# Designs tried in a protein design run: peptides against a protein of PDB entry 6RGO. Part 83

Target 1, 392 residues: chain A of PDB entry 6RGO
Amino acid sequence: MALKLLGFNQDATCFSVISSNKGVTIYNCDPFGKCFELEKSTSNDEELDFLVEMLFSTSLIAVVDKTIGASKRKKLKIVNTKRKATICELTFPHEIMDVIMNRKIICVVLKSDQIFVYDISCMKLLRTIDVRGEKLKSTSKFRNSEAVGDIGVRVSLSTDNNSILCYSSYSKSDKENAPLNDIVVFDALKCIQINVLPAVHQSNIVCIACSPDGMLMATASEKGTIIRVFKTIDTENDEPILVNEFRRGSRPSRISEMKFNHDNTLLACVGESDTIHIFALPVTTTEADANEDDTLQQSSHSLSSSINGLQYISKGLANRFGKIIVSKIPTQSQQRHVAYIKIPENAKYRIGFPKDTTNTIHICGEDGNYLVYSIPRNEVGPCTLVKSNTFD

## One batch from the design tools (peptide)

Design b1_p25_1 (made by RFdiffusion4)
Fold by OpenDDE base, seed 2:
Structure b1_p25_1 (fold): chain B 392 residues (1-392), chain A 25 residues (1-25)
Amino acid sequence: as target 1 above (392 residues)
Amino acid sequence: SEPSEPTEEEIEELQELLEENEEEE
């Protein structure tokens, strides 16, 4: 049967899939098994398409039936999986492109490049963000969005209660074809724009990941060769802080998903390539724990040597070409993966990081494989397969 | 057109579900 992956929930305890014959199925990761099934309401041989966003491992899901010809592509259903009942149904003016949630917020992305931000506790609309309307305040005409169905607003939400929303926005370029290469950082609870990261890539941003705590954000463009990691809130002299620049590969390849682990030490990346890449992030030592005097001399010869390459390229070249605030990190300082997983070239995979094990990654494939890998700590190399299950 | 809003009864059922899930975690 054709499987389509919807992805893991926020803590990678569950994942959702579309089966062409069954509809939506949710699997529990441990113990492995089906925990919910939404049966196909229509006997038609139409290719099923759904959005399903889960609230962690809870009985709350948001569902959108995106099946072609369905009048339901503008409808968000909130479903109780225990009762198998729709609690409420919200109808939008445009087709729903994405849905993301945490314990406090639901964000609904429309084909109109609008983001609707809801309080989950009452489904009250807190804010409508009009990413096009912000562009129209500049002299730039509407791009006819019809021609390139794959380029739209991308979003990511922190899984914590701080509810940091990162979204792609149009650059202020007067060109009719301005790329979606700016990032806005938004406090979804307070409905305040916190930060703007201009021109983080040369082309449209196609993938964004927010860290669980909302302190970091990863971005990738249509090229998918470079991944950039920024601080979300913190700025240096009103300029965005680039923490890392990773090289996924030399050849262009689409990135479909990125995720941070729960302690912000790892970033995983998956897409159209035969390889899941895992990158190490520098541990931000919060200065606070420096005061406890405990004398344990354990000489961990940590690999201190390679971090020295952050040459601050001096302020001087920024003035002549308009503020590409992203300092061109020299191509020599681009970090590679620390770990990898080989996957079948023809299978789409999704990734998740479990909360309890920072060096474990969950992956699932449209080939019907659910796989658990251990990530090597002290060496650059392949991940080790720990557990495997199959689903249909 | 603005999005549709849920009914008061639908909000109450949603709140009950959220409370039930906060007690299970």
Scores: peptide ipSAE 0.448, ipTM 0.903, DockQ to the pose 0.873
Fold by OpenDDE base, seed 1:
Structure b1_p25_1 (fold): chain B 392 residues (1-392), chain A 25 residues (1-25)
Amino acid sequence: as target 1 above (392 residues)
Amino acid sequence: SEPSEPTEEEIEELQELLEENEEEE
């Protein structure tokens, strides 16, 4: 059967798939099994397409039927999985491209490059963000939405209650063909723009990940060769703080998903390549005032020593037009993966980090494999397979 | 064109679902 992966929920306790025969199926990770099934609304042999966002392990899901011929691509349904009932239906002016939620906020991304921000508790619209409108104040030309293809506004939301929203925006250039290479950081609860990271890549941003606490953000462009990690809120002299620059590979390959673990120590990425890459982040030792007494010299030879060189992001060449181009970190200071997982060629995989086990990663494939891996901390190498299940 | 708004009944059912889930966690 053709499977299409939708992804893991926020804490990787569940994952969602589209089965060509059944419709949407949600699996629980531990104990492994089906927890919900949404039957097909149409008897036609049409290729099923859905958006499904689950609220953690709860009975609340957001569903968009994107199946061809379905006039439903503009409808967001809130579904109670226990009752198998739609409890709320919102209709949008344009096709829904993405839906993200946490315990406080639902974000709906439209093909119009609009982001609708809702309070989940009452489905009240808090803000409409017009990503094009910020550009249109200079040039009235609607880009024909047909020519955008797979390049749209990308979003990521923190899983905590702070509800930090990161989204891709158009570079302030008078060029009709400005790339989606700026990032905006937005407080979704207060409806305030916190930060703007200009020109974080040379091409369109195709993948964004926010950390669970909203303090870090990872970005990848269409090239998928370099991943950049920034602080979301903090700035240094009104300049964005680049924490890390990771090299996934030398060959261009699309990154489809990135995830931070729950303690911000690891960043994983997956996409069109045969390899899931896992990168170590610098542990910001919060100087907890460890009172002097406990002498246990555990020589954690933390890999901390090499990170001090990254602070000298040379003041970017202010190009003649005053835009901060994030200076490319010298290729010598680009970190590689600390761990990896080999996956079948041409199999799409999704990734999730469980809350309780910061050294464990959950992965699922369109090949029908659900796999749990242990991540090595002390050595660079392959992850170890711990559990495996199959689904249909 | 603005999005549709939920009904009062849809909001009540949504609030009941959120409360039921906060009691189960």
Scores: peptide ipSAE 0.448, ipTM 0.910, DockQ to the pose 0.920
Fold by OpenDDE base, seed 4:
Structure b1_p25_1 (fold): chain B 392 residues (1-392), chain A 25 residues (1-25)
Amino acid sequence: as target 1 above (392 residues)
Amino acid sequence: SEPSEPTEEEIEELQELLEENEEEE
């Protein structure tokens, strides 16, 4: 059967799939089993396409039927899974491309490069973010959605109540083909722009991950060779803080998803490659717990490799427009993965980090595998398979 | 064109659902 993966919820307690025969199925991770099923509205052998965003383990889901017709693709349904009822239906002016939520905010991304920000508690529209702005609307021929690689606006939302929204934006180049290589950091609750990270890659950003607390953001371009991690809010001398630059590989490969674990110690990435890569982030030791008490030299060989290098963003060539191009960190200082998972070639996988176990990762594949891996702490190597389940 | 807005009754049902879920977590 053709499975399509929708992904994990915020805490990786559930994941959603499209089955060609059944429609949308939500699985609980532990205990493993079906928790919800949305039947297909049509008996037709049409290729099903849906967006589903679940609010943690709750009975609230947001659903977009993208299967049939331009009208359904513009409708967001809020569904009570316990009652199996639609609570409300929002109709948008354009096709919905993405939906993300936390306990406070729903963000709806449209094909028009607009982000609608809602207060979840009353479904009140707080803000419409127009990423193109008025000037760019006139020249953008609708990108033909037939390209499997459509370079739209990418978004990521913090899973906490601070509701930090990171989104890709067009560079201020007067070129009709300006890349989506700027990042905007936005307080979704206050509707305030906090930060702008200009030209974080040379090409369009195709993947963004916000940390659960909203303090970190990871970005990847179309090349998918380099992942950059930035602070979202903090700036040094009004310049963006680059925390890490990771090398996924030497060959171009699309990254489809990235996620931080719940303590910001790990970043995972998955995509078109046969490998999920897991990177270690520097633990920000808050200086506070250096109380002098002598004795237990438990050699916590924490991989506190002294990344004391505040790698000054070497003044990248200030482009003619005064934009900070994040200079390539020298290839010698690029960190590699600390852990990896091999996945079948041509199988799409999704990733999730459970809240309670920061050294485990949940993965699911279009091959019908749900897998739980343990991440090695003290050595560079493969993850260990802990649990496996199958779904159809 | 602005998106459609939910009704007051749909908002009340949504609020009840959110409250029910905050008590279960």
Scores: peptide ipSAE 0.439, ipTM 0.899, DockQ to the pose 0.894
Fold by OpenDDE base, seed 3:
Structure b1_p25_1 (fold): chain B 392 residues (1-392), chain A 25 residues (1-25)
Amino acid sequence: as target 1 above (392 residues)
Amino acid sequence: SEPSEPTEEEIEELQELLEENEEEE
């Protein structure tokens, strides 16, 4: 059967899949089993396509039926899974491309490159963000999504209540084909722009991840060779906004998903390659907790020496031509993965980090495998398989 | 064209669901 993965929820306690025969199924990770099923409304052999966003482990889901020929691609349904009832249905002016949520906010991304930001508690529209801005209102050339592939506005939302929204934006170049290579950081609750990161890649951004606390953001371009990690907020200290640069590989390969773990110590990425890569992030020790735990000091010393190379390059270029956020980090300072998982070629996988176990990663595949891996701490190497289940 | 808005009754049902879920976690 053709499975299509929708992904994990925010805490990786559940994952959603489309089964060609059944419709949408939500699985619980522990204990492993089906927790919800949304039956397909049509008996036709049409390729099912859905968006499903689940609110943590709750009975609240947001659903969009994107099936070809369905008049429903503009409709967001809020569903109570326990009651198996639609609570409400929102109709948008354009096709829904993405939905992301936390306990406070729902963001709806449209094919028009608009982001609608809602307060979840009352479904009140807080803001409409037009990513194209006023200059492109006259050119009714919606990118025919047929000819220019999977290039659209990408979004990521912090899982915390601070509700930091990161989205890709068009560069200010007067070219009709400006790349989506800027990032905007937005406070979704206060409806204020916090920061703008210009030209974080040379090509379109195709993947964004926000940290759970909204303090970090990871980006990847169409090339998928380099992952960059940024601070979302300008610190008053002359610290570079670019905190890490990771090399996934030398060959171009699309990254489909990235996730931070819950303590911001790990960043995982998955995509078209046969390998999930896991990178270690430097622990930002807030100065406050320096007193008690003497035992972790040994591992921090080796990573600190490599970070000093990044600081020298940022100060020199800032003065002349605006915020050059991306100085050419010397190829020698590009960190590799600390851990990896081999996956079947051509199988799409999704990733999630459970809240309670910072060294564990959940993965699921279109091959019908749900897998739990332990991440090695003391060595660079493969992850160890801890648990496996199958689904149809 | 703005999106459609939910009814007051649909908002009340949504709030009940959110409250029930905050008590279960």
Scores: peptide ipSAE 0.440, ipTM 0.902, DockQ to the pose 0.883

Design b1_p25_1_s1 (made by RFdiffusion4, then SolubleMPNN; from b1_p25_1, 9 letters changed)
Fold by OpenDDE base, seed 2:
Structure b1_p25_1_s1 (fold): chain B 392 residues (1-392), chain A 25 residues (1-25)
Amino acid sequence: as target 1 above (392 residues)
Amino acid sequence: SKPSKPSKEEIEELKKLLKEIEEEL
């Protein structure tokens, strides 16, 4: 059967798939097994397409039927999985492209480049963000950008209660095809724009990951050769703080998903390549607990030496035109992966980090494999397979 | 155009579900 992966939930305790014959299935990761199934509403041989966003391991899911020809592509359903019942239905003016949630917020992304931010507790609309309307204000010209393929607004939401929303926006370029290469950081609860990171890539941003705590954000362009990690909230002299620049590869390859682990020590990426890459992030020692207690001795051997190449890359050239140019990290200072997983080239994979094990990664494939890998701590190398299951 | 609004009944069912799952969050 053809499987289509929908992805892991926020803590990688569950994942969702579309089976061409069954509809949507949700699997539990440990113990491995089916926990929910949404049967097909139609006997038609139409290629099923769905969005499914889980609220962790709970019985609350958001579902969009994206099947071609379905008038349902504009409908968000909130489903109680224990009752197998739709408890709320919202209709949007345009096709739903993405749905993301946490304990507080649901964000709905439309094909119109609009983001609708909802309070989950009552489905009250808190904000409509109009990314095209923002572009119009900046460029004074309406430009129909509908024709450029899969290029749309990308979003990521922190899994914590702070509800930091990162989204791609159009650059202030007067060019007809202004790229979606700006990032906006938004407090989804307060409905306030916190930060703007201009021109973080040369081309459109196609993948964004927010850290679970909302303090970090990773970005990749359609080229997918460089991943940049920024602080979301903190700025230095009103300029964005670039924490890391990672090189995934030399050849262009689309990144479909990125994830931080729960302690912000690792960033994983997956896409069209035969390799999942895992990068190490510097541990942000919060300076706070420099409490004097002397005694805990010796043996934390200095893995510190090779990471010393964190040259605080100099103050962005504040160009006279008020454009913050993210200073390109010299190619020599671009960090490589610390770990990797080889995957089949023709299989789409999704990734998730479990909350309780910071050095473990969950992956699932459209090949029907659910795999658990251990990430090496002290060496650069392949991840070790710990568990494997199959699904259909 | 604006998105639809949930009914009062849908909001009440949603609040009930959120209360049922509060310990799982």
Scores: peptide ipSAE 0.609, ipTM 0.960, DockQ to the pose 0.816
Fold by OpenDDE base, seed 3:
Structure b1_p25_1_s1 (fold): chain B 392 residues (1-392), chain A 25 residues (1-25)
Amino acid sequence: as target 1 above (392 residues)
Amino acid sequence: SKPSKPSKEEIEELKKLLKEIEEEL
């Protein structure tokens, strides 16, 4: 049977899949089993496509039927899984490309490069972000969305109540084909733009992850060779917004998903490669908790000393152009993975970090495997398989 | 063009669901 993975929920307690025969199935991770099934509305042998966003482990899901020929690709359904009922339906002017949520906010991304930000508690539209509208009115040429299949606005939302939204935006270049290589950081609750990171990659951004607390974001371009980690907010200290640069590999390979763990100590990435990579993040100790746990500090000090090579080109024009912070980090300061998982070649996998176990990663594959791995603490090497289940 | 708006009944059912799941969040 063809399985299509939709992904894990915010705390990796559940994952969702499309089965060609059944429709959408949601699995619980522990105890492992089916918790919800959405039957396909048609007996047709059409390739099923859905968006499903689950609100943690709750009975609230957002669903979009993206199946080809379906008039439903513009409809967001809020479903109560316990009642098996649609409780709210919203129709959009364009096809829905992505849906992301937390306890406070639902973001809906359209094929028009618009982001609609909603208060979940009442489905009130808080903001419409037009990512194209910042480009001069002149090039009203909608990218013929057929030819450039995979390049659109990417979004990530913090899982906390602060609701930090990171999204890709077009560079200010007068070129008709400006890349989606800027990042905007947006407070989704206050509806305020808090930061703009210009030209964080040379090519389009294809993957973004926000940390659970919204303090960090990770970005990858179409090349997928380098992952960059940024602070979302300018700190008062002249600290670089670019905090890490990781090398996934030397060969170009698309990154499909990135996730931070719940304590911001790990960043995982998955994509078209045979390897899930896990990177260690330096603990940004805010000075306040300096008192108690003296023992873990010794290993972190050795890695911090090598980051001294960031030449700030402060071009002194105080205009609304964000500091170009992407100095070429010397190739010597590019950190590699601390851990990895080998996956079958051409198998699509999704990743999630459980809340209660910071050194555990959940993965699921279109091969029908749900796997739990332990991440090594004291060595660079492979993760250890702890638990396995199969699904169909 | 603007998105549709939910009905009053849809908002009430949504508020009911959010209250039912508040302990699970």
Scores: peptide ipSAE 0.596, ipTM 0.958, DockQ to the pose 0.815
Fold by OpenDDE base, seed 4:
Structure b1_p25_1_s1 (fold): chain B 392 residues (1-392), chain A 25 residues (1-25)
Amino acid sequence: as target 1 above (392 residues)
Amino acid sequence: SKPSKPSKEEIEELKKLLKEIEEEL
């Protein structure tokens, strides 16, 4: 059957797929099995397209039917899976492009580059973020790209209660074709902008990941060769803090998804390449452990690869337009992956990190494979397959 | 244009579900 992956939930305990014959199916990861199905509403051989966002492993899901006509593509349904019932329906002015949630917040991204922020407890609209602003509404070229590749606003939300929302924004240029290469960090609960990271890439940002605690974010551009990791909230002399710059590869390849593990020690990326890359992040030693004298030389061979200190984003050449382009970290200081997984070149994969096992990664493919890998700690190398299951 | 607003009934059904799942969160 043709499968389309919707991805993992926040803690990688479940994943969602579209089956051409069945509609939406949700699988539990452990024990592995089908836990929910949303039946296809129509007997038509139309290509099914859905958004499904789960609230962890709970019976609360958000669903958007993108298959049938402009009306359904604008409808968000909150579904109780235990009752198989829609309990809330919201209609938006434009097509829904993405839905993300945590315990506090639902964010709805529209094709209009608007983000609607809701309090989940009462579905109260807290904020409408207009990423284009008022001036750019006049570019009536709705990108008619039905192409799966369309450059829209990207979002990521922290899975914690702090509800840090990272989103891509248009760079301040009077050009009609301004790239989506700024990042805004937003407190979704307080509805305040916390930080703005200008021009974090030279081209549009196509992938963003926020850490579970909202303290870090990863960004990738259309080139997908470099991944940058920033602090979200903290600034140094009003400048963004670049924590890491990772090299995925030398050849351009789109990154479709990135995820942090639950302790912010690993960043994984997947996309159009035959390889999932896993990068090690610096362990922020909180200064607190300095005082206990206990001489246990636990050779925590933490791969403290010498994280050469906080490289100040040197004011890279302020190109003539006064925009802080994040200067490329010298190619010699670009970190490579610490681990990898080989995947079929023609299969789209999604990734998730389970909460309880920080060195385990869950992956699922449009090839019908659900795979659990162990990540090596002490060496650069392939991940080890621990468990495999198939789905249809 | 603005999004629709949920009804009072939809809000009460949502609150009921959120209470039913509070231990699972």
Scores: peptide ipSAE 0.596, ipTM 0.958, DockQ to the pose 0.817
Fold by OpenDDE base, seed 1:
Structure b1_p25_1_s1 (fold): chain B 392 residues (1-392), chain A 25 residues (1-25)
Amino acid sequence: as target 1 above (392 residues)
Amino acid sequence: SKPSKPSKEEIEELKKLLKEIEEEL
């Protein structure tokens, strides 16, 4: 049977899949098993497509039936899984491209490059963000939207109550084909723009991840070779703070998903490549504990050669795109441990970090594998498989 | 164009569900 992955929930306690024969199935991770099934509403042999967003492990889900030919692609359904009932239905003017939520906010992204921000407690519309309308205020030319196939507005929302929304926006260039390479940081509760990160990549942003606390954001472009990590709120001299730059690979490859762990010490990425990459983030040691003289002479030998290449690229970009104050990533903190997981070629995987175990990652594949890996912290190397389950 | 608005009944059912799951959040 063909499986299609929808992804993990916010805390990686559940994941959702589409089965061609059954419809949407939600699995619990521990204990492993089916917790909900949404039956296929149509007898047609049409390829099923859905959006499913869970509110953590609760009985509240948001569902969009995106199946081709379905008039339902404009309908958001709030479903009570315990009752198997739709309790709320919203109809939008355009096709729904994405739905994200936390305890306070639901964001709905349309094919029109509009973001609708809702208070979950009453489904009150708090804000309509028109990403095209924002561009039109900066540039007189309307872009014909039909020609821009797989490139739309990308969003990520913090899982905390601060509800930091990060979204891709069009650059202020007078070019009709301005890329979606700006990032806007938005307080979804207060409905205030906090920050704008201009031209964070040379091409369209295709993947964004916000940290659980909303303090960090990771971005990847269509090239998928470089991942950038920024502070979301903090600025230095009104300029965006680049915390990290990671190289996933030398060859272009699409990144489909990125996730931070719950303590902001790891960033994972997955996509079209045979490898899930896990990057170590520098722990922002608050200056308080600097008193312990732990002279751990960790053997500095082998990794020095590959890192020197990254320093040259950063200096060249700073001169061309204005002073993105690449805060001089202290040359000492450049021992970034990188872990990896090998996955089958062309297998689509999703990733999630559990809350209670910051050194583990959950992954699931369209091959029907649910896998739990342990992440090495003190070395560069493969992750160790801890648990394995199968699903259909 | 604007999105639809939920009915009063849909809002009350949603508030009921949110209250039922508050301990799970």
Scores: peptide ipSAE 0.607, ipTM 0.960, DockQ to the pose 0.821

